# Designs tried in a protein design run: peptides against a protein of PDB entry 2AZE. Part 203

Target 1, 148 residues: chain A of PDB entry 2AZE
Amino acid sequence: AQECQNLEVERQRRLERIKQKQSQLQELILQQIAFKNLVQRNRHAEQQASRPPPPNSVIHLPFIIVNTSKKTVIDCSISNDKFEYLFNFDNTFEIHDDIEVLKRMGMACGLESGSCSAEDLKMARSLVPKALEPYVTEMAQGTVGGVF
Target 2, 101 residues: chain B of PDB entry 2AZE
Amino acid sequence: GRLEGLTQDLRQLQESEQQLDHLMNICTTQLRLLSEDTDSQRLAYVTCQDLRSIADPAEQMVMVIKAPPETQLQAVDSSENFQISLKSKQGPIDVFLCPEE

## One batch from the design tools (peptide; made by RFdiffusion4, then SolubleMPNN)

Design b1_p28_3_s2 (from b1_p28_3, 11 letters changed)
Fold by OpenDDE base, seed 5:
Structure b1_p28_3_s2 (fold): chain B 148 residues (1-148), chain C 101 residues (1-101), chain A 28 residues (1-28)
Amino acid sequence: as target 1 above (148 residues)
Amino acid sequence: as target 2 above (101 residues)
Amino acid sequence: SIKTYVGTIKADLFAKLEGIELPLILSK
């Protein structure tokens, strides 16, 4: 009886760990797809334009963004060495990291929400190593969560 | 019996976890390769136009923060005060605005 | 009342803000 109890505890522990790793893997896959898709997009765009964009017109990864109403008053204090910033807002604002931005741009092909078209899924699969393709398919179908 | 069933389950879960570990290693390797590829890094950018698709500067101002690793971000939300504090120990922080189009 | 969120920017390939769930929306 005690042995069975111990095994049940271990089983639950392993299930929880697997769940965590599944979540981590999904995020890593999305990051890979989003990044490669972004690079591919920009490469193609630059080829079409026969030049890179002006340096002051692009934001390289990594970054985060803060957005607020254009009417929001922002007071900013910056240390002399630019190691410290303090922003005071008089109204609502939002903070987003770059991966979220890329997802909203569609760089993850809608895979993050399981909203992939056939074309989106094809693109997503093309941007990962062969070994990861089955998992991408499962993500698109929303069937991730089972045991391998 | 129950014991036999549990033992079998644990073995299967172990195999599943090993497969996950393998896939994660593949993925992390790919990300590392991307981080080390100069051409990829050069092309890893968004434009202000991209950001406008997320938050249109016609209605919203978009502030971009480029900070070194391990930069601390503190956000305060109260009925009267809204604040963001950034503290870096590894280098300067760059902050700029995307202009209205 | 004051609600404070503290996170750390993990900036390698991407800038991941750990310790805070994003997007973070602060409103009156």
Scores: peptide ipSAE 0.309, ipTM 0.890, DockQ to the pose 0.899
Fold by OpenDDE base, seed 4:
Structure b1_p28_3_s2 (fold): chain B 148 residues (1-148), chain C 101 residues (1-101), chain A 28 residues (1-28)
Amino acid sequence: as target 1 above (148 residues)
Amino acid sequence: as target 2 above (101 residues)
Amino acid sequence: SIKTYVGTIKADLFAKLEGIELPLILSK
């Protein structure tokens, strides 16, 4: 009885650990897909264009976004060495990371929400090593969570 | 029996975790390769147009923060104060605005 | 009330803000 109880505790522990790793893996996969898809998009765009975009017209990863109403008054204090910034807003703001931006751009092919079209799924699969394809499929189906 | 069932479950879970670890290793390796590829890094960018799709500058101001790793970000939310504080330890922070155009 | 969010930027390929759940949407 005690032995069974111990094993049950261990079972639950392992299940939770696996769940955490699943989440981590999913995020890593999304990052890979989003990154490769972004690079692919830009490569194609530059090939079609007569020139690469001007350096100051693009934002390279990594970055963080802060957005607020255009009417928001922002006061900014910057240290001399630019090591420290202080922003004061007279209204609310939002903070987003770059991966979120890419996801909203569709760079993760909707895989993040399990909202993949057949074409999106095909694209997603093509952007990962073969070993990861089954997991991508599971993510698209929302069936991740199985214990294999 | 119950004991045998639990033992079998644990064995299966162990195998599952090993598979996950393997997949994670593959994925992290791919990400490292991407980080080491100069051409990929050059092409790893978004445009202001992309950002407008997320937050239209016609209505929203979009500020971009490029900060070194280990930069501390503190945000304060109150009815009286809305603040963002950035403190870098490794180098200067670059902040710029996306034009409305 | 005052809510303070403290995070650390740990960036590799992507920027990760540890300590703060993103997106951070401040409400009135």
Scores: peptide ipSAE 0.525, ipTM 0.920, DockQ to the pose 0.845
Fold by OpenDDE base, seed 3:
Structure b1_p28_3_s2 (fold): chain B 148 residues (1-148), chain C 101 residues (1-101), chain A 28 residues (1-28)
Amino acid sequence: as target 1 above (148 residues)
Amino acid sequence: as target 2 above (101 residues)
Amino acid sequence: SIKTYVGTIKADLFAKLEGIELPLILSK
């Protein structure tokens, strides 16, 4: 009857909300892994070099990247206070955020695509709190999506 | 019956969502701690070599945008041109290029 | 034909561009 129909609608609403939260959680986990992995990499590198890199040679998070062919002509207009920029391109371009860059660098251990080696999975698990390890395992196996 | 079954399903979904929220809180807490850790922030960087591995400046120019929070980015695709507009309300925007090898 | 993508850079630990699905690739 009407009561059952109402509950069915609510059930579907909750299922969709859970699905959305699952996606958000996965992204948060990837961010955590990527960030910690990046920090560890750089810490190790600096220790080996016995010095930090030159200030102008590194890009600190957060950042956004725009890339295009080096043959692309770019016209740039900048306000005096640098609050406003306008770029005109004569060809195609791409925009990427920093987390995507880290993923492409392998900082997320391939977990974002479920393409983790045994070593990748080991690293990923080591970079999250114990409570999150089961979920990391599910992500690596591509079994995320079930109700828990 | 059907009503009892649906009621039970909703209770189970509520418990599942609560567990999910808990895990998300753990993640959010960890990320917050990282953002507050000075040493982590100092080491949270990529190099031009890293960017070259993704978009090689030998073929692609790489522009880096460092913008304050809530900066608006508009990308336009038209028959006449391609355009990116940046508008900040909280401070200056820094844009620089990664050099080619 | 004109396509406009508007997003906001949410600079937390990472710089997430909200409102636009990334990577964004515009082609002629």
Scores: peptide ipSAE 0.358, ipTM 0.900, DockQ to the pose 0.924
Fold by OpenDDE base, seed 2:
Structure b1_p28_3_s2 (fold): chain B 148 residues (1-148), chain C 101 residues (1-101), chain A 28 residues (1-28)
Amino acid sequence: as target 1 above (148 residues)
Amino acid sequence: as target 2 above (101 residues)
Amino acid sequence: SIKTYVGTIKADLFAKLEGIELPLILSK
């Protein structure tokens, strides 16, 4: 009985670890898809424009975004060497990372929410190695979580 | 019996985790390849127009932070103060505003 | 009450702010 109980504890530990790894894998897949999709989009756009965009008109990964109402008063203090910044806001603000931005842009093809159209899913699958395609399909269907 | 069943389950979970690890390795390899591809890095950008679709500067100002690795960010949320502190150890931090259309 | 969120930016292909779950939306 005690031996079985010990194994049950181990079983639960492994299940939780697998669950965590599944989450990590999903995020990695989304990152891959979003990145490749972004690159593809921009490559096409630059080809159509016959030139790259002005350097100061684009924001390269990686980056963090802070947004607040345009009416928000922001006091900023910057060290001489620009190693330190201090921002004081008189109202609420939001912080977002770049991957979230890409997701909201649709670069992850809606896979992050399991809301892929047929075309979205096709795109998503095309942006990952063959070995990952089944997992992408599961993500789109919201069926990830099983043990394989 | 129960013990044998549990033992078998654990073996199956081990195999499942190994498969999962394999898939993760494939993913990380792909990401490394992307990080090493100069052309991909050059094309890995968003525009202010993209950011407007997330938070329109007509309503929200958008500030972009590009900081070296290991930069510390501290955000304070209180009824009396809203604050962000950035401290870099490896180099200067770049902060700029996304202009309105 | 006052809440302080402390994170460290890990930069690779993407920026990851460890220690803080994003998006972070502050409220009064």
Scores: peptide ipSAE 0.413, ipTM 0.908, DockQ to the pose 0.870

Design b1_p28_3_s3 (from b1_p28_3, 9 letters changed)
Fold by OpenDDE base, seed 5:
Structure b1_p28_3_s3 (fold): chain B 148 residues (1-148), chain C 101 residues (1-101), chain A 28 residues (1-28)
Amino acid sequence: as target 1 above (148 residues)
Amino acid sequence: as target 2 above (101 residues)
Amino acid sequence: STKTYTGTLKADLFAKLEGIELPLVLSK
């Protein structure tokens, strides 16, 4: 019947929306964990050193990274007010965002790929509110996606 | 029947989505709190050594871009032209290399 | 051939480049 067909369409619509929100939530959780873990790491390091690092030795969030071979020739044009930059490369380059850097640093505890040790999972859970802990566990197990 | 089953499924999906929305609200709230915490912001940094996780500075040049919101980035991939353009409307753009580079 | 990627930076806790999926890895 037409009614059943309409409901099937709606069901599929809702499933897709839920899937989208699940992906968004997972990314938000990873951001939270990575950020807090980074802050915790740096706080501990500064306490041990009894001082903050030199200002020119650190890069504060947020940032974007461009990398290329050291052999790549780069021509750079900068406006006087530094509002505009133009880079010309004679070879390929890559662009990465800061969250990717943190993930590769292990700041997300391997949760992004479901590659968590017991210690990693414990750390990840400790960096989120209690309400999010079950979801973190599901992410670590790779069981996210079910209807809850 | 089919109709009854679909109706029940939709109700269950609605409940699931509501729970999901709740979790998302919690998470976004936490992120907002972090953005408003000055101590956290001060400690939210990486070092040049950390950047080796992306590319080894011994082999790769690593350029860091810090730009205001709404800055436009355009990348061109061509056999004859590899280009990045940055255009900001809200303030100056800072591009730099790690000191060891 | 030429492929152009255009994105707009959305700065929050983390940098987000709307319009370009990162990482962007170019190939010659």
Scores: peptide ipSAE 0.602, ipTM 0.923, DockQ to the pose 0.865
Fold by OpenDDE base, seed 4:
Structure b1_p28_3_s3 (fold): chain B 148 residues (1-148), chain C 101 residues (1-101), chain A 28 residues (1-28)
Amino acid sequence: as target 1 above (148 residues)
Amino acid sequence: as target 2 above (101 residues)
Amino acid sequence: STKTYTGTLKADLFAKLEGIELPLVLSK
């Protein structure tokens, strides 16, 4: 009885660990897809354009975004060496990271929510190594979570 | 029996975890390769138009923060005060707005 | 009341703010 109990505890421990690794893997896959897709988009766009975009018109990864109403008053204090910033807002704001931006742009092909079309899935699969394709398929189907 | 079943489950879980580890290694390798590819890095950018997916610059101000790793960010949400503080250890922080703002 | 969110920026290909769940949306 005690032996079985010990094994059950271990089983639960392993299941939880696997769950954590699954989420980590999914995020890594999404990052890879989003990044490659973004690069491809921009490469194609630049090829179609007469010139690369102006330097100040683009934001290179990595970055963080803060957004607030245009009516929000923002006071900014900056240290002399620019190592320290302090922003004071008179209203609420939001903070987003770059991967979220890419996801909302569709760069992850909707795979992040399992809401990808057949074409999106095809694109997603094409952007990962062969060994990852089955997992991408599972993500699209929302079937990730089962122990295989 | 119960013991045999549990033992079998643990073996299967071990195999599953090993597969996950393998896949994760593949992913991390791919990401590393991307980080080392200068052409990819050059093309890894978004535009202000892209940022509309987060917030329309016509309605909201979008501030971009580019900071070195290990930079500390603190956000304070109070009815009396809303703040963001940034403290870098490795270098200067760059904050800018989209040109159309 | 006051809510304080503290995170540390980790950056590889993408930015990661460890310690803060993003997106962070402040509410009135």
Scores: peptide ipSAE 0.599, ipTM 0.923, DockQ to the pose 0.855
Fold by OpenDDE base, seed 1:
Structure b1_p28_3_s3 (fold): chain B 148 residues (1-148), chain C 101 residues (1-101), chain A 28 residues (1-28)
Amino acid sequence: as target 1 above (148 residues)
Amino acid sequence: as target 2 above (101 residues)
Amino acid sequence: STKTYTGTLKADLFAKLEGIELPLVLSK
């Protein structure tokens, strides 16, 4: 009985670990799709414009963004060497990472929310190796991990 | 018996995890290749227009932070203060404001 | 009350703020 109980505990532990790895894999897939899609978009845009954008007009990965109301008063203190920053806001703010920005831009083809059109899914599949295509399909359908 | 059944289940879970590991390795390899591709890195950017599309500058101010790895970020939420502190040990921090156009 | 979020910035292809669940949306 005790041995069986130990195995049941281990089973649960493994299921949790698998769940974590599934989440990690999904995020990695989204990163791959979003990144490749972004690069593809920009390459096409630069070709159409026949020139790259001005250096000061673009923000390269990686980055973090902070957004707040335009009415928010912000006080900023910066160390002499710019190693330290202190921002004080008189209202709430939000912090987002770059992958989230790309997702909101549609670079992940709506895969992150399972809101993929047929065209979105086709694009998403085209941006991953063949071995990952079935998983992308499952993500789009929201059926990842259904067997567990 | 019950013990044998549980043992079989664990073996099946192990196989499933190995499959996940394989897929993760494939994905990680692809990401590494992207990080090593100079042209991809050059093209890995967003514009202020992109940022405006997700946060309307008419209503929101967008600040961009580019900091070295291992930079510490601390955010404070209180009735008295809303604060962000950044501390880098590896180099200077760059902060940009996305202008309203 | 006061809530403090502390994270460490990691960088690969994308930025990652370990220690803070993003997006961080403050509310009054």
Scores: peptide ipSAE 0.602, ipTM 0.926, DockQ to the pose 0.846
Fold by OpenDDE base, seed 2:
Structure b1_p28_3_s3 (fold): chain B 148 residues (1-148), chain C 101 residues (1-101), chain A 28 residues (1-28)
Amino acid sequence: as target 1 above (148 residues)
Amino acid sequence: as target 2 above (101 residues)
Amino acid sequence: STKTYTGTLKADLFAKLEGIELPLVLSK
């Protein structure tokens, strides 16, 4: 029947929307954990050192990084007002964002890949509100999508 | 029947989405609070050593880009040339290397 | 041939480059 057909379409639409939101939520949780963990690490480090690091030795969020071989020749052109940059490379390069850096640092506790130890999971849970803890657990177990 | 089953499924999906929306609201609220906390922002940094997790400066050079929102980045992959173009609308762009490089 | 990637930087708590899937790894 036409009515059933319409409901089938709507069902599929909602499932896809939920999937997208689920992905967004997971990324938001990872961002929260990574950020709080980073701040915690740096706070502790500065306390132990009894002083903050030199200003030119740290990179504040947000940022993007470009990496290439040391052998790569780079030509750079910069406008007078520094509004425009042009880089020419004689070889390939990579671009990464800051959240990826934090993830590779372990700031997301391995939750992004489901590679959480017991300690990692404990840390991750401690960095989110109580309402998000069950979802963090599901992410660690890889069972988030099991309901759908 | 089929109609009743589909109707029930849609109700269940609606409840699931509402729960998801609720969790997302909680999470976004937390992120907003972090962005508004000056002490957290002060401590939200990485070191050049941290960047080794992406690329070891012994083998790779690492360029850091800090640019205003809405800056356009264009990367070109050509057999003849590789390019990155940055165009800002709101202010100057900062590009720098780690001191140890 | 030539492949062009175009993205727009969004700056919230983290940097987001809309239009380009990261990490971007170019290859010959």
Scores: peptide ipSAE 0.598, ipTM 0.922, DockQ to the pose 0.876

Design b1_p28_3_s4 (from b1_p28_3, 11 letters changed)
Fold by OpenDDE base, seed 1:
Structure b1_p28_3_s4 (fold): chain B 148 residues (1-148), chain C 101 residues (1-101), chain A 28 residues (1-28)
Amino acid sequence: as target 1 above (148 residues)
Amino acid sequence: as target 2 above (101 residues)
Amino acid sequence: SVKTYVGTIKADLFAKLEGIDLPLILSK
């Protein structure tokens, strides 16, 4: 009985670990799709414009963004060497990472929310190796991990 | 018996995890290749227009933080103070304001 | 009450803020 109980505990532990790895894999897939899609978009845009954008007009990955109301008063203190920053806001703010920005831009083809059109899914599949295509399909359908 | 059944389940879970590991390795390899591709890195950018499209600068101000790895970020939420502190040990931090156009 | 969030910025292809769940949206 004790041995069976130990195995049941281990089973649950493994199931949780698998769940975590599934989440990690999904995020990695989204990163790959979003990144490749972004690069593809920009390449096409630069070709159409026949020139790259001005250096000061673009923000390269990686980055973090902070947004707040335009009416928010911000006080900023910066160390001499710019190693330390202190921002004081008189109102609430939000912090987002770059992958979230790309998702909101549609670079992940709506895969992150399972809101993929047929065209979105086709694009998403085209941006991953063949071995990952079935998983992309499952993500789009929201059926990842259904067997567990 | 019950013990044998549980043992079989664990073996099946192990196989499933190995499959996940394989897929993760494939994905990680692809990401590494992207990080090593100079042209991809050059093209890995967003514009202020992109940020405006998601944050609406007519109502929101967008600040961009580019910090070295291992930079500490601390955010404080209180009725008295809303604060962000950044502390880097590896180099200077760059902060940009996305202008309203 | 006061809520403090502490994280560490990791950087690869994408930025990652370990220690803080993003997006962080403060509310009154």
Scores: peptide ipSAE 0.564, ipTM 0.924, DockQ to the pose 0.844
Fold by OpenDDE base, seed 4:
Structure b1_p28_3_s4 (fold): chain B 148 residues (1-148), chain C 101 residues (1-101), chain A 28 residues (1-28)
Amino acid sequence: as target 1 above (148 residues)
Amino acid sequence: as target 2 above (101 residues)
Amino acid sequence: SVKTYVGTIKADLFAKLEGIDLPLILSK
């Protein structure tokens, strides 16, 4: 009885660990897809354009975004060495990271929510190594979570 | 029996975890390769138009923060005071606004 | 009430803000 109990505890421990790793893997896959897709988009765009975009017209990864109402009054204090910033807002704001921006742009092909079309899934699969394709498929189907 | 079943489950879980570890290694390797590819890094950007698609500057201003690693960010949510503080240890922080156009 | 969120930017290929779940949307 005690032996079985010990094994059950271990089983639960492993299940939880696997769940955590699944989450981590999914995020890594999304990062890879989003990044490669972004690069491909921009490469194609630059090829179609007469010139690359002006340097100050683009934002390179990595970055963080803060957005607030256009009417929000923002006071900013900056240290002399620009090592410290203090922003005061008179209203609410939002903070987003770059991967979230890419996801909202569709760079992850909707895979993040399991809401990808057949074409999106095809794109997603094409942006990962062969070994990851089955997992991408599972993500698209929302079937990730089962122990295989 | 119960013991045999549990033992079998643990073996299967071990195999599953090993597979996950392998896949994660593949992913991390790919990401590392991307980080080392200069052409990819050059092309790893978004435009103001992209940002407008998620937050229309006509209604909301978009501030971009480019900060070195290990920069501390503190946000304060209060009805009386809304703040963001940034403290870098490795270098200067760059903040700019996306133009409305 | 006052809510304080403290995080650290871990930047590599992407920016990760450890300690704060994003998106962070402040409430009124």
Scores: peptide ipSAE 0.521, ipTM 0.918, DockQ to the pose 0.849
Fold by OpenDDE base, seed 5:
Structure b1_p28_3_s4 (fold): chain B 148 residues (1-148), chain C 101 residues (1-101), chain A 28 residues (1-28)
Amino acid sequence: as target 1 above (148 residues)
Amino acid sequence: as target 2 above (101 residues)
Amino acid sequence: SVKTYVGTIKADLFAKLEGIDLPLILSK
């Protein structure tokens, strides 16, 4: 019947929306964990050193990274007010965002790929509100996607 | 029947989505709190050593871009032209290398 | 052929580049 067909369409619509929100939630969780873990690491390091690092030795969030071979020749043009940059490369380059950098640093505890050790999972859970802990567990197990 | 089953499924999906929305609100709230915490912002940094750990500066040049919101980035991929252009409307863009580089 | 990627940096807690899926890895 037409009614059943309409409901099937709606069901599919809702499923897709839920899937989208699940993906967004997972990314938000990873951002939270990575950020808090980074802050915690640096706080501990500064306490041990009894001082903050030199200002020119650190890069504060947010940032974007461009990397290329050291052999790549780069021509750079910068406007006087530094509002405009133009880089010309004679070879390929890569662009990465800061969250990706943090993930590669292990700040997300391997949760992004479901590659968490017991210690990693414990750390990840400790960096989120209690309400999010079950979801973190599901992410670590790779069981996210079910209807809850 | 089919109709009853679909109706029940939709109700269950609605409940699931509501729970999902709740969790998302919690997450966004936490991120907002972090953005508003000055101590957290002060400590939210990576070092050149961190960058070396993911991209060996012996092999790769690492360029850091710090740009204001709404800055446009255009990348061109061609066998004859590899290019990045940055255009900001809200302030100056800072591009730099680690001191060791 | 030439491929052009255009994105907008949304600087918040993290840097978000809308319009370009990252990482962007070019190949010759």
Scores: peptide ipSAE 0.574, ipTM 0.925, DockQ to the pose 0.860
Fold by OpenDDE base, seed 2:
Structure b1_p28_3_s4 (fold): chain B 148 residues (1-148), chain C 101 residues (1-101), chain A 28 residues (1-28)
Amino acid sequence: as target 1 above (148 residues)
Amino acid sequence: as target 2 above (101 residues)
Amino acid sequence: SVKTYVGTIKADLFAKLEGIDLPLILSK
């Protein structure tokens, strides 16, 4: 029947929307954990050192990085107002964002890949509100979305 | 029947989405609070040593880009030339290397 | 051939590059 057909379409639409939101939520949780963990690490480090690091020795969020071989020749053109940059490379390069850096640093506790130790999971849970803890657990177990 | 089953499924999906929305609201609220906390922002940094987890400076050079929102980035992959173009609309772009490089 | 990637930087709590899937790793 036409009515059933319409409901089937709507069902599929909602499932896809939920899938997208689920992905977004997971990324938001990872961002929260990574950020809080980073801040915690740096706070502790500065306390132990009894002083903050030199200003030019750290990179504040947000940022993007470009990496290439040391052998790569780079030509750079910069506008007078620094609004425009042009880089020419004689070899390949990579571009990474800051959240990826944090993930590879372990700031997301391995939750992004479901590679959490017991300690990692404990840390991750401690960095989110109580309402998000069950979802963090599901992410660690790889069971998110099992109800769908 | 089929109609009743589909109707029930849609109700269940609606409840699931509402729960998801609730969790997302909680999470976005936390992120906003972090962005507004000056002490957190002060401590939200990485070191050049941290960047080695992405690219070892022994083999790779690492360029850091700090650009205003809405800056356009264009990357060109050509057998003859590889390019990155940055165009900002809101202000100057900062590009720098780690001091130890 | 030439492949062009175009993205827009969204600077918030974290940097987001919309239009380009990261990491971008070019290869010959």
Scores: peptide ipSAE 0.570, ipTM 0.922, DockQ to the pose 0.863

